Peptides against a protein of PDB entry 6UG1. Designs and how they scored, part 110

Target 1, 304 residues: chain A of PDB entry 6UG1
Amino acid sequence: SNEERKRRKYFHMLYLVCLMVHGFIRNEWINSKRLSRKLSNLVPEKVFELLHPQKDEELPLRSTRKLLDGLKKCMELWQKHWKITKKYDNVGLYMRTWKEIEMSANNKRKFKTLKRSDFLRAVSKGHGDPDISVQGFVAMLRACNVNARLIMSCQPPDFTNMKIDTSLNGNNAYKDMVKYPIFWCEVWDKFSKKWITVDPVNLKTIEQVRLHSKLAPKGVACCERNMLRYVIAYDRKYGCRDVTRRYAQWMNSKVRKRRITKDDFGEKWFRKVITALHHRKRTKIDDYEDQYFFQRDESEGIPD
Target 2, 301 residues: chain A of PDB entry 6UG1 as posed
Amino acid sequence: SNEERKRRKYFHMLYLVCLMVHGFIRNEWINSKRLSRKLSNLVPEKVFELLHPQKDEELPLRSTRKLLDGLKKCMELWQKHWKITKKYDNEGLYMRTWKEIEMSANNKRKFKTLKRSDFLRAVSKGHGDPDISVQGFVAMLRACNVNARLIMSCQPPDFTNMKIDTSLNAYKDMVKYPIFWCEVWDKFSKKWITVDPVNLKTIEQVRLHSKLAPKGVACCERNMLRYVIAYDRKYGCRDVTRRYAQWMNSKVRKRRITKDDFGEKWFRKVITALHHRKRTKIDDYEDQYFFRRDESEGIPD

## One batch from the design tools (peptide; made by RFdiffusion4, then SolubleMPNN)

Design b2_p18_6_s2 (from b2_p18_6, 10 letters changed)
Fold by OpenDDE base, seed 3:
Structure b2_p18_6_s2 (fold): chain B 304 residues (1-304), chain A 18 residues (1-18)
Amino acid sequence: as target 1 above (304 residues)
Amino acid sequence: MKKLFEELAKLTEKLIKS
């Protein structure tokens, strides 16, 4: 019905705000001074120097190469630190079906909320799910004075899916779900004036995204619980930015149709949510990023 | 604001685990 379509749209909006606020809170927690002091000790001086290369005036690319090598070594150090990777409880922060949401509303299960103290302990010990591990990696880079962002791919239920979902039964469903991450890292390269994408946990990859990302879900089975729609960046100064354009090849033709921002009302609403979560002044880094997004929109063209 | 965000995070965790 038209009423059910409206209900699913409003529920998607509420769920999206809740996810974006969750990302904001985790970003605050990883700024812990106590955690920072512990995690800085994981990074040897030689690796710290690679993270902070001198500007090569002859060839700025040499400085970027040092930074990339430093980030690779940080991923290796992080793997040594992380002792226990827990499976997600159920689907974690991956996308739920509408049937799962309806069934769950009836189950008043007392879910144990992870407290800030428990999170900080989990990161310090190297024990937790992949999301906690990525968040801890961002904290380690920030402890080394690296301008690292926490990235979250928000997975609200698909308000464009009006089908009655069949039960996703089977062990293969979990493997397909976790094939691509929900959380990752971005690092500012001051030499190239670009964000470097880092997945330290899932794909264990570093990339300089031009047109395509390895972190963008591909294939029907992987997209059932992970649809690239809302990629939100949280920086060390409590900035909040929509960076979906970086990871979406087909933002205008495909991704926009599955976002609340497909209409003017949804765009204005979503801008208000971003503004409410953005707690810093604009910087030259934001100007370079917006210029990159503009060039990506021009290069995609208007879908005919 | 902080309290509201903590409440919304709890609601999110409930919505995602529910």
Scores: peptide ipSAE 0.027, ipTM 0.678, DockQ to the pose 0.829; fails the geometry check
Fold by OpenDDE base, seed 1:
Structure b2_p18_6_s2 (fold): chain B 304 residues (1-304), chain A 18 residues (1-18)
Amino acid sequence: as target 1 above (304 residues)
Amino acid sequence: MKKLFEELAKLTEKLIKS
């Protein structure tokens, strides 16, 4: 019905705001001075120097290579720190079906919210789910004065799916769900004027995204609970930016159709939500990023 | 519908400033 379409659109918008606020709160928690002092001790001086290379005036690429080597060593150090990777409770922050949402409304289950103190303890001990591990890795890089962003792929229920029953078949569902991350890191390369993508936990990869990312979900089974639609970046100065364009090969032709921003009303609403979460002034880094997104939109073209 | 989504944006702003 038209009413059910409106209900699903509204519920998607509410759920998206809750996810984006969750990302904001986690980004505040990883700025903890107590956590920063503890995590800086995990990084030896030689690795710190690689994270902060001098500008090579002859070949700026040499400075980028040092930064990439420093980030690789930080991933290795993080793997040594992290002792226990817990499975997600149910589906974690992956996408729920409409049936699961309706069933959850009937079940008055007390959601156990993780407190800030419990999060800081989990990161400090190296015991938690993959999302806590990625968030802790971003905290470690920030403790080393690296301009690292927390990235969140927000997974609200699919308001474009009007099927009544969306039950997913169970057997490989967890493996397919966790094949691609929900949280990752970006690091600013001041030499190339680009963001470097870092997944320290799931795929254990570093990439300089040009046209496509390894972190973008591929295949039907993986996309059931992880649809690339809203990739939000949270920086150390409480900036909030939509960076979906970096990770979407087909933003205009495919991804936009599944976003609230497909219409002018949804675009204006989503901009208000981003603005409410963005607590810093614009910088030259934002200008370079917007220029990159513009070039990516021009290169994709308008879908026929 | 439009009014409700504008109220949701205002609630988000209030939540982040609190």
Scores: peptide ipSAE 0.029, ipTM 0.699, DockQ to the pose 0.066
Fold by OpenDDE base, seed 2:
Structure b2_p18_6_s2 (fold): chain B 304 residues (1-304), chain A 18 residues (1-18)
Amino acid sequence: as target 1 above (304 residues)
Amino acid sequence: MKKLFEELAKLTEKLIKS
């Protein structure tokens, strides 16, 4: 019905706000001064120097290569620190079906909310789910004065799916779900004027995304619970930015159709949500990023 | 169930108008 379509749209919007606020809160928690002091001790001086290379005036690419090597070594150090990777409780922050939401509303299941103190202890011990591990890795880079962002792929229920029953049955459902991350890192390269993508936990990869990312979900089974629609970046200064354009190959033709921003009402609403979560002034880094997104929109063209 | 979705829709609509 038209009413059910409206209800699913509004529920999607509320769920998206709750996810974006969750990302904001986790981004605040990883700025803990106590955690920063502890995590900086994991990075030896030689690796710190690679994270902060001098500008090579002859070939700026040499400075980028040093930064990439430093980030690789940080991923290796993080793997040594992290002792226990817990499975997600049920589906974690991956996408729920409308049926699962309906069943959950009937069940008075107390969601165990992780407290800030428990989170800081989990990161400090190296014990937690993959999301806590990624968030801790971002905290370690920030402790080394690296301009690292927490990235969150927000997975609200698909308001474009009007099917009642989307039971996801399969023995590999968890493996397919976790094949691609929900949280990752971006690091600012001051030499190339670009964001470097870092997945320290899932794919254990570093990318300089031009057109495509390995972190973008591919295949039907993986996309059932991980649909790339809202990739939100949280920086160390409490900036909040939509960076979906970096990771979406087909932003205009495919991704936009599944976003609340497909219509002017949804676009205006989503801008209000971003603005409410964006607690810093604009910087020259935002100008370089917006220029990159503009060039990516021009290169994709207008969908037929 | 229907009532919860209606409340969430109303809350979301209030959040949009604010």
Scores: peptide ipSAE 0.025, ipTM 0.658, DockQ to the pose 0.050
Fold by OpenDDE base, seed 5:
Structure b2_p18_6_s2 (fold): chain B 304 residues (1-304), chain A 18 residues (1-18)
Amino acid sequence: as target 1 above (304 residues)
Amino acid sequence: MKKLFEELAKLTEKLIKS
């Protein structure tokens, strides 16, 4: 019905705000001074120097190469620190079906919330799920004075799916779900004026995204619980930005159709949510990023 | 609808506090 379509749209909007606020709170927690002091000790001076190369004025690419080597070594150090990767309880922050949401409403199950103290202890010990691990990695880079962002791929229920039964079939559902991350890192390269993508936990990859990312889910089974729609960046100064354009090859033709921003009302609403979570002034880094997104939008064109 | 929004608000608070 038209009423059920409206219900699912509003539910999606509310769920999206929840996820975005969760990302904001986790971004605040990883700014902990106590955690920063502990995590800085994991990074040797030689690796710190690679993270902060001198500007090569003749060949800026040499400085970028040093930064990339420093980030690779940080990823290796993080793997040594992280002792226990826990499986997600159920589906974690991956996308739920409409049936699962309706069943969860009926089940008064006490969801155990992770307290800030428990999170800080988990990161410090290297014991937790992949999301806690990625968040801790961002905290380690920030402890080394690196301009690192926490990235969250927000997975609200699909309001474009109007099926009543949205049950997912299959024993491999967990493997397909966790094939691609929900959280990752971006690092600002001051030499190339670009964001570097870092997945320290899942794919263990470093990318300079041009047209596509390895972190973008591919295949029907992987997209059932991980749809690339809302990739939100949280920086160390409490900036909040939509960076979906970086990771979406087909923003205009495919991704936009699955977003609340497909209509003018949804676009205006979503901009208000981003603005409410954005607690810093604009910088030249934002100008370079917006220019990159503009060029990517022009290069994709308008879908026929 | 109102109950579903209240349950969502509770799920929201739980997700935010998790």
Scores: peptide ipSAE 0.024, ipTM 0.669, DockQ to the pose 0.145

Design b2_p18_6_s3 (from b2_p18_6, 11 letters changed)
Fold by OpenDDE base, seed 2:
Structure b2_p18_6_s3 (fold): chain B 304 residues (1-304), chain A 18 residues (1-18)
Amino acid sequence: as target 1 above (304 residues)
Amino acid sequence: MMEELKKLAELTEKLVKS
């Protein structure tokens, strides 16, 4: 019905806000000074020097290479630190079906909210789910004075899916779900004036995204619970930015149709949510990023 | 519909500022 379409749109909006606020809170928690002091000790001086290369005036690319090597070594150090990767409880923060939401509304499941103290202990010990691990990795880079962002791919229920039953059957559902991450890292490269994408936990990859990312879900099975629609960046200064354009190859043709921002009302609403979560002034880094997004939008064109 | 979405946006702004 038209009413059910409206209901799903509103529920999607509420759920999206809750996810974005969750990302904001986790970004605050990883700024813990106590955690920072502990995690900085994981990074040897030689690796710290690679994270902070001098500008090579002859070939700036050499400085970027040193940074990439430093980030690679940081991923290796993080793997040594991380002792226990827990499976997600149920689907974690992956996308739920409408049926799962309706069934969950009837079940008074007390979700145990992880407390800040428990989170900090989990990161410090190297015990937790992949999301906690990624968040801890961002905290380690920030402890080394690296401009690292926490990235969250927000997975609200698909308001464009009007099917009543979308039961996802089968034992492979978890494997397909976790094939791509929900949380990852971005690191600012001051030499190339670009964000470097780092997945320290899932794919264990570093990439300089040009047209597409390895972290973008590909294939029907993985997209059932991980649909790239809202990739939100949280920086160390409590900046909040929509960075979906980086990871979406087909933003205009495919991704926009699945977002609340497909209409003017939804765009204005989503801009208000971003503005409410954005607690810093604009910087030159934001100018370079917006220029990159503009160039990517022009290069994609308007879908026919 | 627009009014409920406005209320949801306002509620969101309140929740994020709290």
Scores: peptide ipSAE 0.027, ipTM 0.653, DockQ to the pose 0.063
Fold by OpenDDE base, seed 4:
Structure b2_p18_6_s3 (fold): chain B 304 residues (1-304), chain A 18 residues (1-18)
Amino acid sequence: as target 1 above (304 residues)
Amino acid sequence: MMEELKKLAELTEKLVKS
């Protein structure tokens, strides 16, 4: 019905706000001074120097290469620190079906919220789910004074799916679900004026995204619980930005149709949510990023 | 605002663990 379509749209909006707020709070927690002091000790001086290369005036690419090498070594150090990767409880922050949401509303189970103290202890010990691990990695880079963003691929239920039963069948559902991350890192390259994508946990990859990312879900089974729609960046200064354009090859043709921002009402609403979570002034980094997004929109064109 | 955001995040974690 039209009413059910409206209900699913509004529930999607509410769920999206909740997810974006979760990302904001995790971003605050990883700014912990106590955690920063502990995690900085994981990074040797030689690796710290690679993270902070001098500007090569002859070939700025040499400075970028040093930064990339420093980030690679940080990933290796992080793997040594991280002792226990826990499975997600149920589906974690991956996308739920409408049926799962309806069933969960009836479930009086006491859910244990992860407290800030428990999170900080988990990161410090190297014990937790992949999301906690990624968040801890961002904290380590920030402890080394790297301009690292926490990236969150927000997975609200698909309001464009009007099927009554959206149950997902299959024993392999977990493996397909976790094939691509929900959280990752971006690092500002001051030399190339670009964000570097870092997945330290799942794919263990570093990318300079041009047209596509390896972190973008591919294949039907993987996309069932991970649809690239709302990739939100949280920086060390409590900035909040939509960076979906970086990771979406087909923003205009495919991704936009699955976003609340497909219409003017949704666009205005989503801008208000971003603005409410954005607690810093605009910078030249934002200008370079917006220019990159503009060029990507022009190069994709208008979908047929 | 921050307390409301905390409540919303707690709600989100409950929604995610349910």
Scores: peptide ipSAE 0.028, ipTM 0.693, DockQ to the pose 0.889
Fold by OpenDDE base, seed 5:
Structure b2_p18_6_s3 (fold): chain B 304 residues (1-304), chain A 18 residues (1-18)
Amino acid sequence: as target 1 above (304 residues)
Amino acid sequence: MMEELKKLAELTEKLVKS
């Protein structure tokens, strides 16, 4: 019905706000001064120097290479720190079906909310799910004065799916679900004027995204619970930015059709949500990023 | 989060029915 379409749209909007606020709160928690002091001790001076190379005036690419090597060594140090990777309870922050949402409405199961103190302890001990691990890695880079963003791929239920039964059947559903991350890191390269993508936990990869990312879900089974639609960046100064354009090869032709921003109302609403979560002034870094997004929009063109 | 999402969903359903 038209009513069910409206209900799913509004529920999607609400769920999206709650996910974006969750990302904001986690971004605040990883700015903990107590956690920062503990995590800075994991990074030797030689690795810190690689994270902060001098500008090579002759060849700025040499400075970028040092930064990339420093980030690789930080990923290795983080793997040594992290002792226990827990499985997600149920589906974690991956996408739920409409049936799962309805069934969860009837079950008053007390979800044990992770408190700030429990999160900080989990990161400090190296015990937790992959999301806690990524968030802790961003905290370690920030403790080393690196301009690192927490990235969250928000997975609200698909409001474009109007099927009554949306049950996902399959024994491999968990493996396919966790094949791609929900959380990752971006690091500002001041030499190339670009964001570097870092997945320290899942794919254990560093990339300089041009047209496509390794972190973008591929294949039907992986996309069932991980649809790339809302990739939100949270910086150390409480900036909030939509960076979906970086990771979406087909933003205009495919991704936009699955977003609330497909219409003018949804675009205006989503811009208000971003603005409410953006707690810093604009910087030259934002100008370089917006220029990159503009060039990516022009290069994709208008879908036929 | 899920219970808060439920309460918020109920609030949103009230807002959509108003």
Scores: peptide ipSAE 0.022, ipTM 0.648, DockQ to the pose 0.070
Fold by OpenDDE base, seed 1:
Structure b2_p18_6_s3 (fold): chain B 304 residues (1-304), chain A 18 residues (1-18)
Amino acid sequence: as target 1 above (304 residues)
Amino acid sequence: MMEELKKLAELTEKLVKS
């Protein structure tokens, strides 16, 4: 019905705000000065120097190579620190079906939220789910004065799915769900004027995204609980930016159709949500990023 | 606003564990 379509749209909007706020709060928690002091001690001086290379005036690419090597070594150090990767409770922050949401709403289960103190202890001990691990990795890079962003792929329920029963056949193995991350890192390269993508936990990869990312979900089974629609970046200065364009090869043709921003109402609403979560002034880094997104939109073209 | 945002995040964490 038209009523059910409206209900699913509004519930998607509410769920998206809840997810974006969750990302904002986790980004605040990883800025803990106490955690920063502990995590900086994991990075030896030689690795710190690689993270902060001098500008090579003859070949700026040499400076980028040093930064990439430093980030690789930080991933290795993080793997040594992280002792226990817990499975997600249920599906974690992956996408739920409409049936799962309805069943959960009827279930008066008292869930214990993760307190800030428990999160900081989990990161400090190296015990937690993959999301806590990625968030801790971003905290470690920030502790080393690296301009690292927390990236969150927000997975609200699909308001474009109008099926009454959206139950996934029970065969969707946990392995297919967790094949691609929900959280990752970006690091600003001041030499190339680009963001470097870092997945320290799931795929254990570093990439300089041009047209496509390895972190973009592929295949039907993986996309059922992980649809790339809302990739939100949270920086160390409490900036909030939509960076979906970086990771979406087909933003205009495919991704936009599954976003709330497909219409003017949704675009204006989503802009208000981003603005409410963006707590810093614009910088030249934002200008370079917007220029890159513009070039990506032009290169994709408008689908016929 | 920030308190409501915290409540919404807590609600989200509850939903994730359900």
Scores: peptide ipSAE 0.026, ipTM 0.679, DockQ to the pose 0.858

Design b2_p18_6_s4 (from b2_p18_6, 8 letters changed)
Fold by OpenDDE base, seed 2:
Structure b2_p18_6_s4 (fold): chain B 304 residues (1-304), chain A 18 residues (1-18)
Amino acid sequence: as target 1 above (304 residues)
Amino acid sequence: MRELFEKLAELTEKLVKS
């Protein structure tokens, strides 16, 4: 019905706000001074120097290569620190079906929220789910004065799916779900004026995304619980930015149709939500990023 | 269940109109 379509749209909007606020809170927690002091000790001086290379005036690419090598070594150090990777409880922050949402509303299951103290202890011990591990990795880079962002792929229920039953059956459902991350890292390269994508936990990759990312979900089974629609960046200064354009090959033709921002009402609403979560002034880094997004929109073209 | 979705929709509508 039209009423059910409206209810699913509004529920999607509320769920999206809750996810974005969750990302904001986790970004605040990883700025803990106590955690920062502990995690900085994991990074040797030689690796710290690679993270902060001098500008090579002859070939700026040499400075970027040093930064990339430093980030690779940080991923290796993080793997040594992280002792226990827990499975997600149920589906974690991956996308729920409408049936699962309906069934969960009947079940008074008290979702045990992780407290800040428990999170900081988990990161410090190297014990937790993949999301906690990624968030801890961002905290380690920030402890080394690296301009690292926490990236969250927000997975609200698909309001464009009007099917009543969307039950996902299969023994491999968990493996397919976790094939691509929900959380990752971006690092600012001051030499190339670009964000570097870092997945320290899932794919263990470092990318300089031009047109495509390995972190973008591919294949039907993986996309059932992980649809790239809302990739939100949280920086160390409590900036909040939509960076979906970086990771979406087909933003205009495909991704936009699955977003609340497909219409002017949704665009205005989503902009209000971003503005409410964005607690810093604009910088030249935002100008370079917006220029990159503009060039990506021009290069994709307008879908027919 | 319907009531919870209706309340969530109403709350979201209030959040959107604010």
Scores: peptide ipSAE 0.024, ipTM 0.647, DockQ to the pose 0.050
Fold by OpenDDE base, seed 1:
Structure b2_p18_6_s4 (fold): chain B 304 residues (1-304), chain A 18 residues (1-18)
Amino acid sequence: as target 1 above (304 residues)
Amino acid sequence: MRELFEKLAELTEKLVKS
């Protein structure tokens, strides 16, 4: 019905705000001064120097190579620190079906929330789910004065799915769900004027994204619970930006159709949500990023 | 605003664990 379409759209909007606020709060928690002091001790001086290379005036690419080597060594150090990777409770922050949401609404289960103190202890000990691990990795880079931002792929229920029964075929293995991350890191390269993508936990990869990322979900089974639609960046100064364009090869042709921003009302609403979560002034880094997004929109072209 | 964000985070965690 038209009523069910409206209900699913509004529920998607509410769920998306809750996810974006969750990302904002986790980004605040990883800025803990106590955690920063502890995590800086994990990074030897030689690795710190690689994270902060001098500008090579002859070949700026040499400075980028040093930064990339420093980030690789930080991933290795983080793997040594992280002792226990817990499975997600249920599906974690991956996408739920409409049937799962309806069943959950009937269950008056008291859920224990993770307190800030428990999160800081989990990161500090190296015990937690993959999301906590990635968030802790971003905290370690920030502790080393690296301009690292937390990236979140927000997975609200699919309001474009109008099927009554949205049950997944029971065989979608936990492995297919977690094949691609929900959280990752980006690091600003001041030499190339680009963001470097870092997945320290899941794929254990460092990328300079050009046209596509390895972090973008591929295949039907993986996309059932991880649909790339809202990739939100949270920086160390409480900036909030939509960076979906970086990771979406087909933003205009495919991704936009599954976003609330497909219409003018949804675009204006989503801009208000981003603005409410964006707590810093614009910088030259934002100008370089917007220029890159513009070039990516031009290169994709208008869908036929 | 902060209290609202904390409440929305709690709701998000409840939605994730349900």
Scores: peptide ipSAE 0.025, ipTM 0.652, DockQ to the pose 0.888
Fold by OpenDDE base, seed 3:
Structure b2_p18_6_s4 (fold): chain B 304 residues (1-304), chain A 18 residues (1-18)
Amino acid sequence: as target 1 above (304 residues)
Amino acid sequence: MRELFEKLAELTEKLVKS
């Protein structure tokens, strides 16, 4: 019905705000000074120097290569630190079906939320789910004075899916779900004036995204619980930015149709949410990023 | 605002683990 379509749209909006706020809070938690002191000790001086290369005036690419090598070594150090990777409880922050949401509304299970103290302990010990691990990796890079962002792919229920029953068959569903991450890292390259994408946990990859990312879900089964729609970046200064354009090859033709921002009302609403979560002044880094997004929009063209 | 964000995070976690 039209009423059910409206209900699903509003529920998607509420769920999206909750997810974006969750990302904001986790970004605050990883700025812990106590955690920072502990995690900085994981990075030896030689790796710290690679993270902070001198500017090569002749060939800036040499400086970028040092930074990339430093980031690779940080991923290796992080794997040594992380002792226990827990499975997600149920589907974690991956996308739920409308049926799962309806069934959960009836289940008054006392869920224990993860407290800040428990999170900091989990990161410090290297014990937790993949999301906690990625968040801890961002904290380690920030402890080394690297301009690292926490990236969150927000997975609200698909308000464009009007099917009642999407029974996902159980066993293969988890493997397909976790094939691509929900959280990852971006690092500012001051030499190339670009963000470097880092997945330290899932795909264990570093990339300089041009047209497509390895982190973008591919295939029907993987997209059932992970649809690239809202990729939100949280920086160390409590900036909040929509960076979906980086990871979406087909932003205008495909991704926009599944976002609340498909209409003017949804665009204005979503801008208000981003503005409410953005707690810093604009910088030259934002100018370079917006220029990159503009070039990506021009290169995609207008879908016919 | 912080308290609202904490409540929304709790709601998100409840929504996600339900």
Scores: peptide ipSAE 0.025, ipTM 0.655, DockQ to the pose 0.859
Fold by OpenDDE base, seed 4:
Structure b2_p18_6_s4 (fold): chain B 304 residues (1-304), chain A 18 residues (1-18)
Amino acid sequence: as target 1 above (304 residues)
Amino acid sequence: MRELFEKLAELTEKLVKS
């Protein structure tokens, strides 16, 4: 019905806000000074120097290569630190079906929310789910004075799915779900004026994204619980930015149709939510990023 | 419709400022 379509749209919006606020809170927690002091000790001086290369005036690419090598070594150090990767409880922050949402509303199970103290302990010990691990990695880079962003792929229920039963069948559902991450890192390259993508936990990859990312879910089974629609970046200064354009090859033709921003009303609303979560002034980094997004929009063109 | 979304934006702002 038209009413059910409206209900699903509203629930999607509420759920999206809750996810974006969750990302904001986790981004605050990883700024912990106590955690920073502990995690900085994991990074040897030689690796710190690679993270902060001098500008090569002859070939700026040499400085970028040093930064990339430093990030690779940080990823290796993080793997040594992290002792226990827990499975997600149920689906974690991956996308739920409408049926699962309706069933969960009836289950008065008090979800034990992870407290800040428990999170900081988990990161310090190297014990937790993949999301906690990624968040801890961002904290380690920030402890080394790297301009690292926490990236969250927000997975609200699909308001464009009007099926009554959306039950997902199959024994491999968890394996397909976790094939691609929900959280990752971006690092500012001051030499190339670009964000570097880092997945330290899932795919264990470093990318300089041009047209596509390896972190973008591919295949029907993987996309059932991980639809790239709202990739939100949280920086160390409490900036909040929509960076979906970086990771969406087909933003205009495919991704936009699955977003609340498909209409002017949804666009205005989503902009208000981003503005509410954005607690810093605009910088030249934002200008370079917006220019990159503009060029990507022009290059994709208008969908037929 | 509009009112609910404005309220969600307001609630988001309150949650982030608290």
Scores: peptide ipSAE 0.047, ipTM 0.740, DockQ to the pose 0.070; fails the geometry check

